# Ledger of designs, part 4: peptides against a protein of PDB entry 7BDX

Target 1, 212 residues: chain A of PDB entry 7BDX
Amino acid sequence: EMGAAACTLLWGVSSSEEVVKAILGGDKALKFFSITGQTMESFVKSLDGDVQELDSDESQFVFALAGIVTNVAAIACGREFLVNSSRVLLDTILQLLGDLKPGQCTKLKVLMLMSLYNVSINLKGLKYISESPGFIPLLWWLLSDPDAEVCLHVLRLVQSVVLEPEVFSKSASEFRSSLPLQRILAMSKSRNPRLQTAAQELLEDLRTLEHN

## One batch from the design tools (peptide; aimed at target 1 S14)

Design b2_p30_3_s2 (made by RFdiffusion4, then SolubleMPNN; its pose is not in this set)
Fold by OpenDDE base, seed 2:
Structure b2_p30_3_s2 (fold): chain B 212 residues (1-212), chain C 212 residues (1-212), chain A 30 residues (1-30)
Amino acid sequence: as target 1 above (212 residues)
Amino acid sequence: as target 1 above (212 residues)
Amino acid sequence: SEEKRREEARIEALRNLAAEKEKVIEELKA
């Protein structure tokens, strides 16, 4: 309980750039993010047996951790820190996104995807995550999620890749061969306006790349 | 481990006034400080049997909590919050300071005393803590501690009381009748310059009050 | 550097698409 409360407060204050700089400027940042990855991994591994109630202190704790990572990645120095010094955490997030079943831990998936999106703002971060083994299959696995918000953040991450020709060109063949076009087209007709818009924009970007 | 790491980071960033304002501006502050008091109390109660190694994750966790309280109390709005909304935490700190034996949990005592001193900067805070039952005997109990830093912060808290005539006048009779003058005189001859100075200053302040 | 200019252009392109800086404000509790 106390750990979850402390992490939740830390998550809240990490929305400030100055707080992120203070976290990263300390000698404890590396250890914290190392343990963060381990804690998130342990939590996801524990889910195969226990219906951990989404509202458990453990779940809130892991949500706060994922939120902190997202807020750190929202800042340029935070992205640089994660890509240079906490690659294991990024690998863990990618792994956990693959290990979670469709519909499982939706809020956690959203936060993890938001963190990856923020990392993808940095070209180094985008290169790192997009060159991860199984990244493209992972995107499509995640896009199979029934949750509109998970799908939204997957589409945003795909868009982040598509908008960078240097990164997209390396995986363009695999991307085109495996693209769940029908799924994305279905999302472009979603009643969720955010999901609809994201799918439409991605389809437009993909069409622009086919004509080039 | 993760809870201790998160609390330690929160402690570090709570040194900023803006972070303290952010903590207190949230809807989670009351719950956090309530659980903080309970966690500190549970830790102290567990010590009667287990030599909890001072370097345990549990100890570091409680140190971080006490540090956060100290940093919150360092800010005017934090003092106002503690005195108005978290009196139970102040009562808990006073109780724990009484329950800990001389030489036991020295670092925790120092942090708790620092928090009380910071609270005592506010006249409302000073009135609240000084009117606590057994406050004067508690000061002398704490001043019996062999640790110079514990004694230093006790002397500073005593000085805070002595410097406020409205507060001191209410307890002046008990204060004078129970004052461990020989102990304070011994501290004024300490090789620790900070302790020596604090004891000398307090003795001067007490002499000034006897002549008025 | 050309690399910095590309990164700035990318950030600008992403900002135009992702108008909301993904500051995960605690509102996901609901």
Scores: peptide ipSAE 0.092, ipTM 0.810, DockQ to the pose 0.017
OpenDDE base, seeds 1, 3, 4, 5: peptide ipSAE 0.076, 0.135, 0.159, 0.132; ipTM 0.793, 0.815, 0.819, 0.814; seeds 3, 4, 5 fail the geometry check

Design b2_p30_3_s4 (made by RFdiffusion4, then SolubleMPNN; its pose is not in this set)
Fold by OpenDDE base, seed 4:
Structure b2_p30_3_s4 (fold): chain B 212 residues (1-212), chain C 212 residues (1-212), chain A 30 residues (1-30)
Amino acid sequence: as target 1 above (212 residues)
Amino acid sequence: as target 1 above (212 residues)
Amino acid sequence: EEEKRREEAQIEALRRLAAAKKEVIEALKA
């Protein structure tokens, strides 16, 4: 209980750039983010057996952890830290996103996707995550989620790839061959305005790339 | 492990006034500090049986909690919050300081004493803690500690009482009758310069009060 | 119905790909 509460507070305050700098400026950052990955992984692995009540302290704790990572990745120095010093955590997030079934742990997926999106703001971060094995299949796996918010954040991440020529060129063939175009088109007609807009923008970006 | 790590980071960042404001600005603050008191109490109660390794995750966790309280109390709005909304925590800290034996949990004592000192910066806080049952006996109990740092922070807290006429007048009789003058005099001759200075200053303040 | 079957087949293929990805990631961590 106390751990979850402390972590939740840390999540809340980590929205500040100064707090992120303070987190990273200490000698505890590496260990913290290492254990973060392990903790998140342990949580996801535990889901295959027990209906973990979404409202459990453990669940809230993991949400807070994912939120902290997201907030750290929102800041330039945080992105640099994650890409340079906490690659294992990024790998873990990618793995966990693949391990979760559609509709499973929606909130966690959203937070993890937000963290990856934030990492993708840096070219180095985008390169790292996009070059991860099975990254493209993972995107489509995640896009199969029934949750509109999950899909929204997937589309945003896809857009980050599409909008970076250096990255997109490396995966263009695989990307084009596996693109769930019908799924994205369906999302462009979604009743969710945010999802609709994201899908439309992505489709426009894709069309622009085909003509060039 | 992760809880202790998160709490330790929260402790580190709580040294910032802005972070304290962020902690208190959320709807989680009351719950957090309530659980903090309970957690600290549970820890101290567990010591009577097991040689809790000072380096355990639990110990570090409790240190971080006490540190957070200290940092919150260092800020004006934090003091106000503690005195207005978290009196139970203050009572718990006072209780725990009484429950611990001389030489036991030195680091925790120091942090808790620092928190009480910070609370005492506010007249309302000073009034509250000084009017707690057994407060004066508690000060002398704590002053019997062999640790110079514990004694230093006790002397600082005593000084806060002595320097506030409104508070001192209410307890002056009890204070004078129970004052461990010989102990304080011994501290004024300590090899620890900080302890020496604190004891000397307190003795001077006490002399000034006797002449008025 | 055929669209649903195609969608299910695609989901299954994606699951297999995700599993393969996991194996590769684990191998890289070792």
Scores: peptide ipSAE 0.030, ipTM 0.660, DockQ to the pose 0.019
OpenDDE base, seeds 1, 2, 3, 5: peptide ipSAE 0.022, 0.029, 0.025, 0.029; ipTM 0.660, 0.665, 0.751, 0.665

Design b2_p30_4 (made by RFdiffusion4)
Pose (drawn by RFdiffusion4):
Structure b2_p30_4 (pose): chain A 212 residues (1-212), chain B 210 residues (1-210), chain P 30 residues (1-30)
Amino acid sequence: as target 1 above (212 residues)
Amino acid sequence: EMGAAACTLLWGVSSSEEVVKAILGGDKALKFFSITGQTMESFVKSLDGDVQELDSDESQFVFALAGIVTNVAAIACGREFLVNSSRVLLDTILQLLGDLKPGQCTKLKVLMLMSLYNVSINLKGLKYISESPGFIPLLWWLLSDPDAEVCLHVLRLVQSVVLEPEVFSKSASEFRSSLPLQRILAMSKSRNPRLQTAAQELLEDLRTLE
Amino acid sequence: AAEAAAEAAIAAAEAALEAAIAATEAALAA
C-alpha cells in the first residue's frame, strides 16, 4: 500500500519538467527504470484474462509506473535518457502491448502507447521503436482493438513514424501490404473528432507518400 | 466591493492547473469551499421577492465563486477533490438550482450547471450527482426555463449522465425513459443553433442507447 | 515563492523515488 502511494505521488509530480530533470539527475533512476519494466511484466503475466477489477494498490501501482514512464518521456532529456539507458524498458513496453489482448487492460495500453509516441519524438527513439521485431504487425493488430482511445494512440504513433520518410523507408513493402486501409478509412468517418481527424490526417499522409 | 474584486481575480487565475492544485490545500485552514456554498446559499436566500440585479458588487461576487468552483472541477484532481472533500458544496449547488425560480439568476444557474457537468466527468462525481435527491425532477424543472443557455447546459449534463455504463441493467435504461423527450424534441427544432445542436446530439445518444 | 514550491516538489519527488525503489525491490524479492 505504501509502495503504491509513493509511486502515485511520483506520477503526480512527474508532470513537471523540473521534477523530471531531478529524477534523471539522481543516481538511482537507472535502477528504478530497470525494475519498472520487471514490475510491469510481472503484472501482465499475472493476469489470466478477466479484466483488472481496479486491483487495490496493484493496478494503481503499475498505472503509476506507466504514468511516470510517460511523463518522463514527455520531456526532451527524459526520452533522451530512456533511449540511452532504459532500452530494456522500451523492449518490455513493446512486448507487453502485443501480450495484452484487445479489451484487456485498456488504460495500461494507452499509457504505454503514449510513452512510445513520446519516445519517438527523439530521433534515436524513433529508430529504436520502428526497428523493433514485429513492430508493423503490432501496429495493425493494436488497431483491431475496439476501444477508440487505443486506436487514436496507435494512429498517432503510426503518423509519427510516417512523418519521417527516411525511417519509414526502411520498413517499406509491409507498410503497403499489411496496412489496415479499411479500418483507418472507417476511423476517418467516426463521430469522435479527435479520432476522425487523426485517421483523416494519417490517410492524407499515406496517400501522399505513395505518389510523391 | 473589495471581496468581489479579490474573487474575480481568483476566478481569472483559476483557469490554470497550477493555481487549481494550489487552491486544494488552502481549503484545510480556511474552509474555502465550505464557506463558498454558504455565501451562494445566502445570496439566493436574499433574493426574496426579487430577481437578479446584475452589475452589482454582490452579483459578481457569487459569479466569481461559481466560476472558481467550475474552473477547479475542470481539472482532474479538482473534481476529484470536490467529490471527496466538498460534497456539501455539491449539495448546495444542486439545492440552489432547484430553489432558483425560472428566469431568476440565469448567469448563476449556467455557471452552476457547468460545474456539475465538470464534476460528472469524475466517476464518483457522476454517481453523486445522479443519485442526489430529486435529480430527475430538477432536470425537468431546469428544462422549463425560458433561457436557452440554461436549457443548453441542462442538456449537456443530461448527455453526460446518459453516456457511460451506470450499471446499464435498467439502472440507466429507466433514466433515459424518464426524461422530457417532448421538450428535448422541441429544443431539437430550436431557432437557437447551439441549443438545437445539443438537443439533436442528446436525441442521437438517446436513440443510440435504446 | 514559486522557487520554494519547486524545491519542495523536487524534495518530495526524491523521497518518493527512494521509497518506490525500496518497495519495488522488496516486492520482487517476495

